Peptides against a protein of PDB entry 3B8E. Designs and how they scored, part 180

Target 1, 230 residues: chain A of PDB entry 3B8E
Amino acid sequence: PFLIFIIANIPLPLGTVTILCIDLGTDMVPAISLAYEQAESDIMKRQPRNPKTDKLVNEQLISMAYGQIGMIQALGGFFTYFVILAENGFLPIHLLGLRVNWDDRWINDVEDSYGQQWTYEQRKIVEFTCHTPFFVTIVVVQWADLVICKTRRNSVFQQGMKNKILIFGLFEETALAAFLSYCPGMGVALRMYPLKPTWWFCAFPYSLLIFVYDEVRKLIIRRRPGGWVE

## One batch from the design tools (peptide; made by RFdiffusion4, then SolubleMPNN)

Design b1_p25_3_s4 (from b1_p25_3, 23 letters changed)
Fold by OpenDDE base, seed 3:
Structure b1_p25_3_s4 (fold): chain B 230 residues (1-230), chain A 25 residues (1-25)
Amino acid sequence: as target 1 above (230 residues)
Amino acid sequence: DEEIERAVELIKELEELGKKLLELL
């Protein structure tokens, strides 16, 4: 999201503090929890593979899968961002190149897509209103990502939810998202303004998309063992 | 820098609360 902010010169969709909360608060504990996940029932039955040839292919496939999930996650966040800005009069096409004027505190007459003038303070309120829903969208999508990452080939329904640390990670990221979204003073302290509870549901289609994508991927792997999708 | 420190402190507090919760489960 921060790279797109720089490249497209759009208003900042996700604050630095919010990025830090994702990296340290929502991603790190869940990632550590995967180290304690029980091995899949089929892993110990596999014959040893050639570590030189199979490692490169497997690392490349894992990197590509995480890259694809990360792209879906970013799309979910940007969708929420563009919806909020559009509801406030800024259509996506109008945001391109607007950053320079948006961030200039001396320009108090920036026009939206409908000719309404916005002061610097008003623009920053709208910007900060996007930060919290973007973060919440990331958290909701991470629920799906974390649950699917615990297995490579088995369905979530086959492996189950046995890792207590994983369950804790899901609780922690959700509690952090709720705290940052609704605690008084977060708008001033962290530039994260409160959002309507209904915005939590805006991310659910993307979470479902990740689940469907991964279940289809795993189904293909189960039907074609040793394929390039594994 | 102060915002980073506050965020890190909050994360540590949540982690400690979570550890206590796990001990109760």
Scores: peptide ipSAE 0.005, ipTM 0.300, DockQ to the pose 0.014
Fold by OpenDDE base, seed 4:
Structure b1_p25_3_s4 (fold): chain B 230 residues (1-230), chain A 25 residues (1-25)
Amino acid sequence: as target 1 above (230 residues)
Amino acid sequence: DEEIERAVELIKELEELGKKLLELL
């Protein structure tokens, strides 16, 4: 998110505090949950056919999978950001290069895509209105990530949701997102204005995309054992 | 820095509450 903010010179889609809440809140409990998860019995029982090559391949594939999931997460967040700004009159094309004028407190006549002038205060309200749904989008997408990370080879439908710690992680992330989104004073304290409940659903297509991607990946692995996708 | 510290404290409180909820389950 921050890299795209710099490269595209768009208004800041995600605040530093929200980034910290992701890093400290939403990633920590899931990471712990995964550490306590009993590895799929098949992964621990299957001796690598070649310990050197199979380990390297697995590490590369895990890294690629997590990298791709992270890209989908970022795309989901940016999609939500662009939708909110578009609903407020700022089309994505108009946001390119707008950061300098957007962040200038002395410019009170920044025009949107429809010629409406926005004061600095109004722009900051819209910006902070984007922080919360971007964060929530990441959390909702992380639900899918957590669910898919439970299994390396088996479908989620085969493994089931037996890990209580994983389920707790999902609830914790959701509770944190709800707290940050709706607790009084968070708009001032964390620059996270209250989120309309409808915006929670903006992330669902991306969660589904991650889920489908992982199930397809796992299906390929199952059908082509020893393939480049393992 | 103070906002970050407050956010971190709040996250810690939420984590502790979460742990307590887990202990009740």
Scores: peptide ipSAE 0.008, ipTM 0.316, DockQ to the pose 0.014
Fold by OpenDDE base, seed 5:
Structure b1_p25_3_s4 (fold): chain B 230 residues (1-230), chain A 25 residues (1-25)
Amino acid sequence: as target 1 above (230 residues)
Amino acid sequence: DEEIERAVELIKELEELGKKLLELL
């Protein structure tokens, strides 16, 4: 996220507070939930693996899967960012190179894609309006990530939602997202302006995509045991 | 198998789009 902000010279899509809330609020509970996850039924039924070769393969495949999921999460966040800016008159193509003028407090006539002029204050309100939806998008996408990460091979439908800590984590992340999005004063204190309830649904296609991706991946692993997709 | 291949291709396209987007981020 921050690298794209620098390379594309676009307005900042994600604030420091939102980053901290992701790292501490949304990533910590998943890590704890995985530590308390019940042993996957296929792991328990699997014959003793060669501990040297099979550990390395699993670690590489897990790292690739998490990398792919992380890319889809970032895409979801940026999609939400671009949609919000487009709704406010800034098309994605117009945002390229705009950062320097966007962040200049003395420029009060930055034009949008339709020739409307925006003051510094108006631009910062729009920028901060993107932070909360970006965060919420990550939370919604992480619902799918958390659900899929508890298994390597078994479908979520086969393993079920038995981990109470995972369920608690999903509620905690959602409650935190709701608190930051709707509590009065968060816009002033944290630069997280209120989110329209409709924006919670903008992330659902990406959450579904992650879920479908992982189920397809796991299906391939089940059909082709010992392949590079394990 | 064809539906899985199409899904994998779609996922690869989304990953490439994601990489391009990450390169933009």
Scores: peptide ipSAE 0.000, ipTM 0.198, DockQ to the pose 0.281; fails the geometry check
Fold by OpenDDE base, seed 2:
Structure b1_p25_3_s4 (fold): chain B 230 residues (1-230), chain A 25 residues (1-25)
Amino acid sequence: as target 1 above (230 residues)
Amino acid sequence: DEEIERAVELIKELEELGKKLLELL
């Protein structure tokens, strides 16, 4: 998010404090849940024929999969950000290069895509209104990620949601997201203004995309064991 | 408007603190 903010010179889609809440708070319980599931799955895996090469391959594959999923998560967040800004009159194309004027407190006549002028305060309210939905989008997409990462090769439909730790992680993330989104003072403390419940659904297409992506990936791995898609 | 401006400034300070925290991690 921050790199895209710098490269595209767009208004900041996600505040640094909110990023910290994702990295240190929201991702912690999911990571623990995944660690327990990986340990359980690894016990059931056949002993690697060559522990050094097979471990290295598996680590590279996991890293690549997490990188791809992380990109899809970021895309989901940015989609939500652009939708909110578009609803407030700022089309994505108009946001390119707008950061300098957007962040300048002395410019109170920044025009949107429809010629409406926005004060600095109004712009910052809209910016901070984007932070919470972006965060929530990441959490909702993480639900899909957690469910799909339960197994490396098996379909979610085959193994089911029997892991109580995973279920607990999903509820904890949801509760944390709700707390950060609706608790009084979070707008000031974290730049997370309250969001309408409808914004939770903005992430669902991306969650579905991740599910489809992972099921297709797992299907390819099952059909072509040892392929580059692992 | 003045209250919003003060709130925005406070939020900027918190962001800077957050950046410093990230650099320490």
Scores: peptide ipSAE 0.000, ipTM 0.258, DockQ to the pose 0.015

Design b1_p25_4_s1 (from b1_p25_4, 23 letters changed)
Fold by OpenDDE base, seed 1:
Structure b1_p25_4_s1 (fold): chain B 230 residues (1-230), chain A 25 residues (1-25)
Amino acid sequence: as target 1 above (230 residues)
Amino acid sequence: EEELEKLKLALELLLKLAEEIRKLA
């Protein structure tokens, strides 16, 4: 998100505070919950790793975890960001290169896509209004990410949701997201203005996409063991 | 009060989502 912010010179889609809330609040507890996930049914049938040749984390896991899933998460966040800005009169194409004028407190006549002029204060309210939905979008997408990470090969439907701690983690991150989104004073304290409940749904297609993507991936792995998708 | 209602609605939606996830599991 921050790279696109710099490259495209768009208004800041995700603030530093929201990033910290993701890293410390919404990622930590769910990640710990994975330690308590039940082993896959076939895990003990695998050969023990060779400590001299086998890395603890293989390149395939790294590629999927940080590459593909991360990109889908970012796309979900940006989608939500663009939807909100569009609802406020700023179409995506108009945002390109707008950051310089957007962040200038002395420019109070920045025009939206419909010719409406926006003061600096109004623009910052809209910007901070985008931070919360972007954050929430990441949380919603992380539901799918957390659920898919509980297994390597087995489908979620096969493994089930037996880990109560994982379920708790999902509720915790969700509750935190709701708290940060709707608690009075968060706009001032964290620059996270209240979110319209409808904006939560902007993330759902991407959450579903991650889920479907991983299920398809796992299905391919089950059908073709030893493939590059594993 | 409006914010609380929004929060309530959001929580309800999340609960529904959680239930759907549970049904899938």
Scores: peptide ipSAE 0.005, ipTM 0.274, DockQ to the pose 0.022
Fold by OpenDDE base, seed 3:
Structure b1_p25_4_s1 (fold): chain B 230 residues (1-230), chain A 25 residues (1-25)
Amino acid sequence: as target 1 above (230 residues)
Amino acid sequence: EEELEKLKLALELLLKLAEEIRKLA
C-alpha cells in the first residue's frame, strides 16, 4: 500500500501506525502459531532438505508470499479504498497525482471528480475513513493466508484444524481488529475512524479467492509431484 | 516522538487485550 502511495502519488491508503498494528499486532501471533502446527502426514516420505543447495527462503516462497498472495491482499485493500473515495466524489483516475495537493494544508479548494471543493480537514477525514476498512480487509484476507500456510501439500480438509494456538491467533487478530475499529478515541490516537459493520464482508470474496486458489494449487502438487508449482 | 508514544500505547493495549482473551480461553 505505501509503495503504491509513493509511485502513483495517490492519497495515503493505509497509515504508518496502521501498518505497524498489522505487522506487530494482528500478524505476529498467527505467524508464531505456525510453529505449533503438526507435521503433514507425508513428511516422512520426503527427502531431507539439502542445506548446501536448498535455501530456506527460495524463489518459489518469495513468488508465493509477495507475487501471488500479497497481490491478492493488495487488490482487496485497494478495492475498498477506491470504493470509499468514489462514494465521496473522488474517482480512481482523479486520484493519480493528487497527493501533493491533497497533503497541502494551505490548499482548501481541492476539487473532486464532480467539481466539489474540499478543505484540508474534509480531505483528511475521508483519508482516515479509508484506513480502517483497508486494515480490516487485510485482517480478513489474513484468515485465509494463515489457514493455507498450515500445509505445503495436503489440503486443509486433510490436515484439519487441530492447532489450538492457531485458532487462538485467528480470534486474537479479529478481536484486535474490532477493538482498533470501534474503540472510542482510535480516530485521534491511531487515525482510524470507525466503519460500518457491513464493510467486513467486502473482503470475504478475496479471502475465499485465496483459499480456493491455494487448494487448487495443492491439488495440482498432489497429482503432479515435483512440478514447478511446488 | 509522538508517533513512538502512539505506537507504545497501541502495543500496551494489544498486550492487555491478548491477556484478557487468554484468560477467557
Scores: peptide ipSAE 0.016, ipTM 0.363, DockQ to the pose 0.019; fails the geometry check
Fold by OpenDDE base, seed 4:
Structure b1_p25_4_s1 (fold): chain B 230 residues (1-230), chain A 25 residues (1-25)
Amino acid sequence: as target 1 above (230 residues)
Amino acid sequence: EEELEKLKLALELLLKLAEEIRKLA
């Protein structure tokens, strides 16, 4: 998100505080929960990795995690961001290059896509209104990420949801997201303004997309072992 | 409500896509 903020010169879609909340709050407990996941039924039947040829973290894993799933996550967040700004009169095309004027406190007549002028204070309210939904969107797509990370090859339907700690992690990150989104004073303290409950659903298509993508990937791996998708 | 309908439509399309991919896989 921050790279796109710089490259496209758009208003900040995700605040630094919200990023910290993701990294320290919503990601940590779920990540720990994966340590308690039951091994796949066939994991101990596989030959050990060759330490000379097989990297612990290879380019395929990086490409999958950051290049594919990470892109879907980012797209989900940006989708929510653009929808909220569009509802407030700022179409995506108008946001390109707008950051400089947007962040200037002395410019109080920034025009939206419809010619409405926005004061600095009004713009910052809209910006901070985007931070919370973007954050929540990331949390919702992380549900799918956490679930798909349970297995490398087996479908989630084959592995099941037996890890109670993982389930707890899902609830914890959701509860944290809800707390940060709706607790009084968070708008002042964290610049996370309350969001409409409907905005939680903006991420669901992307969460589903991640899930479907991974299940298809795993299906391909099962049918074509040793392929480039593994 | 309009946005909710758009989201529902998007979900339906994703489900259809998933089903088609499943058939091809």
Scores: peptide ipSAE 0.000, ipTM 0.189, DockQ to the pose 0.040; fails the geometry check
Fold by OpenDDE base, seed 2:
Structure b1_p25_4_s1 (fold): chain B 230 residues (1-230), chain A 25 residues (1-25)
Amino acid sequence: as target 1 above (230 residues)
Amino acid sequence: EEELEKLKLALELLLKLAEEIRKLA
């Protein structure tokens, strides 16, 4: 998100504190929950791998898969960001290059895509209004990520949802997201303004996309073991 | 306030870098 902020010169989509809440808060318990996941039923059925060649290839492929999932997560966040700004009169194309004027406190007549002028304070309210739903979008997409990461090869439908700790982690991160989004004072403390419940649904298409992507990936791995898709 | 915003941006860059390093580890 921050790289796109710099390259595109758009208003800041996700604040620093919000990023910290993701990396250190919402991701920690779910990550620990994966340690308690049951081993895949097929792990012990696989032939011994060559530790020099097969390990390196698998590590690279896992890294690529996580990179791709991370990109889908980021796209989900940006989608939510652009939707909110568009609802407030700022179309995505108008945001390009707008950052300099957006962040200038002395410019109080920044025009939106419809010619409405926005004061600095009004712009910052809209910006901070984007931080919370971007964060929530990441959390919702992380639901899919956690569920798919419980296995490397088996479908979620084959492995099942036996890990109660993972389920607890999903509820915990959701509760934390709700707390950060709706608790009084979070707008001042964390620059996370209250979120309309409808914004939670903006992430669902991307969550579904991750599920479909991973199931297709795993299906390909099962059909073509040792392929580049692993 | 401008200096505060610059500091904020710098911190965000550092955090993003840390995240990328974490992904590589």
Scores: peptide ipSAE 0.000, ipTM 0.229, DockQ to the pose 0.050

Design b1_p25_4_s2 (from b1_p25_4, 23 letters changed)
Fold by OpenDDE base, seed 4:
Parts: structure tokens; C-alpha cells; sequence
Structure b1_p25_4_s2 (fold): chain B 230 residues (1-230), chain A 25 residues (1-25)
């Protein structure tokens, strides 16, 4: 998100505080929960990795995690961001290059896509209104990520949801997201304004997309072992 | 129903964006 903020010169879609909340709050407990996941039924039947040829973190894993799933996550967040800004009169095309004027507190007549002028204070309210939904979108998408990370090859339907700690992690990150979104004073303290409950649903298609994508990927791996998708 | 409305709105916005891109291209 921050890279796109710089490259496209758009208003900041995700605040630094929200990023910290993701990294320290919503990701840590779920990540720990994966350590308690039951091994796949066939994991101990596989030959050990060759330490000379097989990297612990290989390019395939990086490509999968960051190149595919991470991109879907980012798209989900940006989708929510653009929808909110569009609802407030700023179409995506108008946001390109707008950051400089957007962040200038002395410019109080920034025009939206419909010619309405926005003061600095009004713009910052809209910006901070985007931070919370973007954050929540990432959390909702992370639900799918956490679930798909349970297995490398087996379907989630084959592995099941037996890890109670993982389930707890899902609830914890959701509860944290809800707390940060709706607790009084968070708008001032964290620049996270309350969001409409409807915005939680904006992420669901992307969460589903990740889930379907991973299940298809795993299906391909099962049908074509040793393929480039593995 | 609310999700459907949101999706419809999102699709409308994407269509508008596509039209704007076409006008620029």
C-alpha cells in the first residue's frame, strides 16, 4: 500500500498506525497458531529436503506468498479505499497525483471529481475514514490466508479445522479489528474513524478469491506433483 | 442484500473507471 501511495502519488490509503496494528496485533497470534497445526497426513512420508538444493524459503514460496496472495490482499484493500473515496466524490482517476495538494494544509479548495471543494480538515476526515476499512479489509482477507496456510497440499476440507488455537487467533484478530474500529476515542488516538458495518463485507469477495485460488492450486499440485505450481 | 448492493456499486464504479480510462486512451 505504501509503495502505491508513493508511485501513484495518491492520498495515503493506510496509516502507519494501522500498519503497526496489522503487524503486531492481527498477524502475531495467528502466526503462532500455525505452530500448533496438525501435520498433514503425508508429511512424515515425504523424503527429507535436500539441504544442498532445497532452500527453506525458496523462490516458489516467495512468489506464492508475496506475488500472488499478497497482491490479492493489496487489491482488496485498495478496492475498499477507492470505493470509499468514490462515495465521497473522488474517483480513482482523480486521485492520481493528488497527494501533494491533498496533504497541503494551506490548500483548502481541492476539488473532487464533481467540482466540489474540500478543505484540508474535510480531506483528512475522508482519509482517516479510509484507514479503518482498509485495515479491516486486510484482516478479513487474512482469515483466508490463515486458513489456506494450514496445509501445503491437502485441501482444507481434508485437513479440517481442528486447531483450536488457530480458531482463537481468528477471533482475536477479528475482536481487535472491531475494537480498533468502534471503540470511542480511536479516531483521535489512532486516526481510525468508525466504519459502517457494511464495509466489512467489501473484503469478502477477495477472501473467497484467495480461498478458491489456493484450493485450485492445491488441486493442481495433487494432480500434477512436481509441477511449477508446487 | 447489502453485500449485493455493495458489489453492484463497486461494479458501477469499475465501469466508470474503465470508461474514463478509455477516454484517456
Amino acid sequence: as target 1 above (230 residues)
Amino acid sequence: DELKKLLEKALELLKKLAEEIRELA
Scores: peptide ipSAE 0.000, ipTM 0.161, DockQ to the pose 0.035
Fold by OpenDDE base, seed 5:
Structure b1_p25_4_s2 (fold): chain B 230 residues (1-230), chain A 25 residues (1-25)
Amino acid sequence: as target 1 above (230 residues)
Amino acid sequence: DELKKLLEKALELLKKLAEEIRELA
């Protein structure tokens, strides 16, 4: 998000506080829960890792986490961001290069795509209105990400949802997201304004996309072991 | 299942509270 913020010179789509809430709040319990996941049924049938050649964290894992899943997450967040701004009169094309004027508190006549002028305060309200839905979008996408991380090769349907700690993690991150989104005073304290409940559903297609993508990937791995998809 | 129901109820309450706050603002 920050790279696009700088390169495209658009209003800030995700605040620092929301990032901290993701990294320290919503991600901790789910991440810990993966340590309690049952081993895949075929793990003992695999050859031992060669400690001289095989890294625990390899380029394939990094590519999957940041290059594939991370990109889908970012797309989901930015989709939500652009829709909200468009609903408020700022079409995506109009946002390009707008940041400089957007962040200038002395400019109170920034025009939207329809010629309406926006004060600095009004612009910051709509910017902060984007932060919460972006955050919630990430949380909803993280549901799928957490579930797909249960296994490397086996389908989630083969592994099942027996890890009670993981299930608790899913509820915890959702409850925290709801708390941060709807608790009174969060708009002042964290610059996270309450979102319309419909925004929770806007992320579902991306969550489903991640899930389907990973299941297809795992299916390919099972059918073609040793391929480039692993 | 009970935890899920509790969380759903909590979410609904938070949503209602958020709506009330918006109406007051």
Scores: peptide ipSAE 0.000, ipTM 0.269, DockQ to the pose 0.013
Fold by OpenDDE base, seed 2:
Order: structure tokens, then sequence, then C-alpha cells
Structure b1_p25_4_s2 (fold): chain B 230 residues (1-230), chain A 25 residues (1-25)
């Protein structure tokens, strides 16, 4: 998010403190929960053909898969960001290059896509209104990520939801997201203004996309073991 | 609060750096 902020010169979609809350807070318990997942039966039964080459290939492919999932997560966050700004009169194309004027406290007549002028304070309210739903979008997409990451080859439907700790982790991160989104003072402390409940649903298409992507990926791996898709 | 101030300062510096890079490009 911060890199795109710099490159596209758009208003900051997600605050640095909020990013740290994601990386150090919401991701920690779910990541620990994965350590308690039952070993995938097919992984345990599969003898390594070549421990050196197969391990390296698998590590690279896992890294690529995580990178792709991370990109889908980011896209979900940015989608939510652009929707909120568009609802407030700022179309995505108008945001390009707007950061300089957006962040200038001395400019109080920044025009939106419809000619409405926005004061610095009004712009910052809209910006901070984007931080919370961006964060929540990441959390909702992480639900799918956690569920799919419990296995490497088996479908979630085959492996099942036996890990109670993972389920607890999903509830914990959701509760944390709700706390950060709705607790008084979070707007001042973390620049996370209260979120309308409807914004939670903006992430669902991306969660579904991740599920479909991973199930298709796993299906291909099962049908073509040793392929480049692993 | 101190961490927040530090992060805000870091962000400000990064914004300035980005602007300088843009001016050089």
Amino acid sequence: as target 1 above (230 residues)
Amino acid sequence: DELKKLLEKALELLKKLAEEIRELA
C-alpha cells in the first residue's frame, strides 16, 4: 500500500501504524494456529524424489503462491479504498497525482471529480475513513488465506476444519478488527475512523476469489504432480 | 504516543523523499 502511495502519488490508503497492527497483531495468532494444523496426509506419504531439487522448487512455488495471494489481498484493500473515495466524489483517475495537494494543509479548495471543493480537514476525514475498511478488508481476505494455507495439496473440503485453534484464530482476528474499528479513540490513536458494517462485505468477493484460486491451484497440483503450479 | 509520533515523522520524511525523487525524474 505504501509503495503504491508513492508511485501513484495518491492519498495514503492505509496508515503505517495500521499496517503494523496487521503485521504484528492480526497475523500473529492466526499464523500460530497453523502450527497446530494436522499434517497433510499426502505430504507425509510422498517420498521426496530428490531432496535438493524438489525442496528448492517447492519452496520457490510456495513463495510465489504467497506472493500472488498477497497481491490479491492488496487489490481487495485498494478496491475498498477506491470505492469509498468514489462515493465521496473522488474517482480513481482523479486521485492520480493528487497527493501533493491532498496533503497540503494550506490548500483548502481541492476539487473532487464533480467540482466540489474539499478543505484539508474534510480530506483527512475521508482519508482516515479509508484506513479502517482497508484494514478490515485485509482481515476478511485473511480468513480465506488462513483456511487455504492449512493444506498444500488437499482441498479444504478434504482436509476439513478439525483445527479448533485455527477457528479460534479466525474469531480472534475478527474480534480484534471489530475492536480496532469501533472502539472509541481508535480514530485518534490509529487514524481508524468507525466503519459502517456494510463495508465488511466489500472484501467478500476477494475472499471468494482466493478460495477459488487456491482450490483450482490445488486441483491442478493433484492432477499434475510435479508441475510448475506447485 | 511516542511510537506514533516517530511513525508520523518517518512517513513525513518518506513523503518528502518521494517528492524530491519526483522532481529529479
Scores: peptide ipSAE 0.000, ipTM 0.180, DockQ to the pose 0.027
Fold by OpenDDE base, seed 3:
Structure b1_p25_4_s2 (fold): chain B 230 residues (1-230), chain A 25 residues (1-25)
Amino acid sequence: as target 1 above (230 residues)
Amino acid sequence: DELKKLLEKALELLKKLAEEIRELA
């Protein structure tokens, strides 16, 4: 999100404080929970990793984390961002290059796509209105991401949901997201304004897409072992 | 409203696909 903010010169879709809440708050406990996951049923049929040739973080892992799943997460967040701005009169094409004028507190006559003038304060309210639903979108997509990371080869339906720490992590990140979204004073403290509960459902298709995508990937791996998809 | 309907339809299709995958697993 921040890279697109810089490259496209659009208004900030996700604040730095909100990013820290994701990295240190909602993502930490779920990530730790994976250490408590039970081994896959076929783990003893696999050869041990060769520490001289096999890196712990390889190109496949980077591609999966940043290239595939990360892109779907970003698309979900930006979709929500563009919808909110469009509902407030700013079409996506009009946002390109607008950042400089948007962030200038001395310019109080920035025009939207329909010629309406917006003060600095009004623009910042709209910007901060985007931060919370973007954040919530990431959390909802992280549900699927965490679940798919339980296994490398077996389906989630084969592995099951026996890891109580992982289940706790899902509830913790959701509770934290709800707290940050609806607790009074968060608009001032974290620049996160409350959102309509209906916005939580906007992320569900993306979460489901990730889940289905990974299940299909794992199905292909099981049927064709040794393929490039592993 | 139209976007919501589209999203619901997409979700339904994805659920159907997930069920098919579950049956094949």
Scores: peptide ipSAE 0.000, ipTM 0.189, DockQ to the pose 0.035

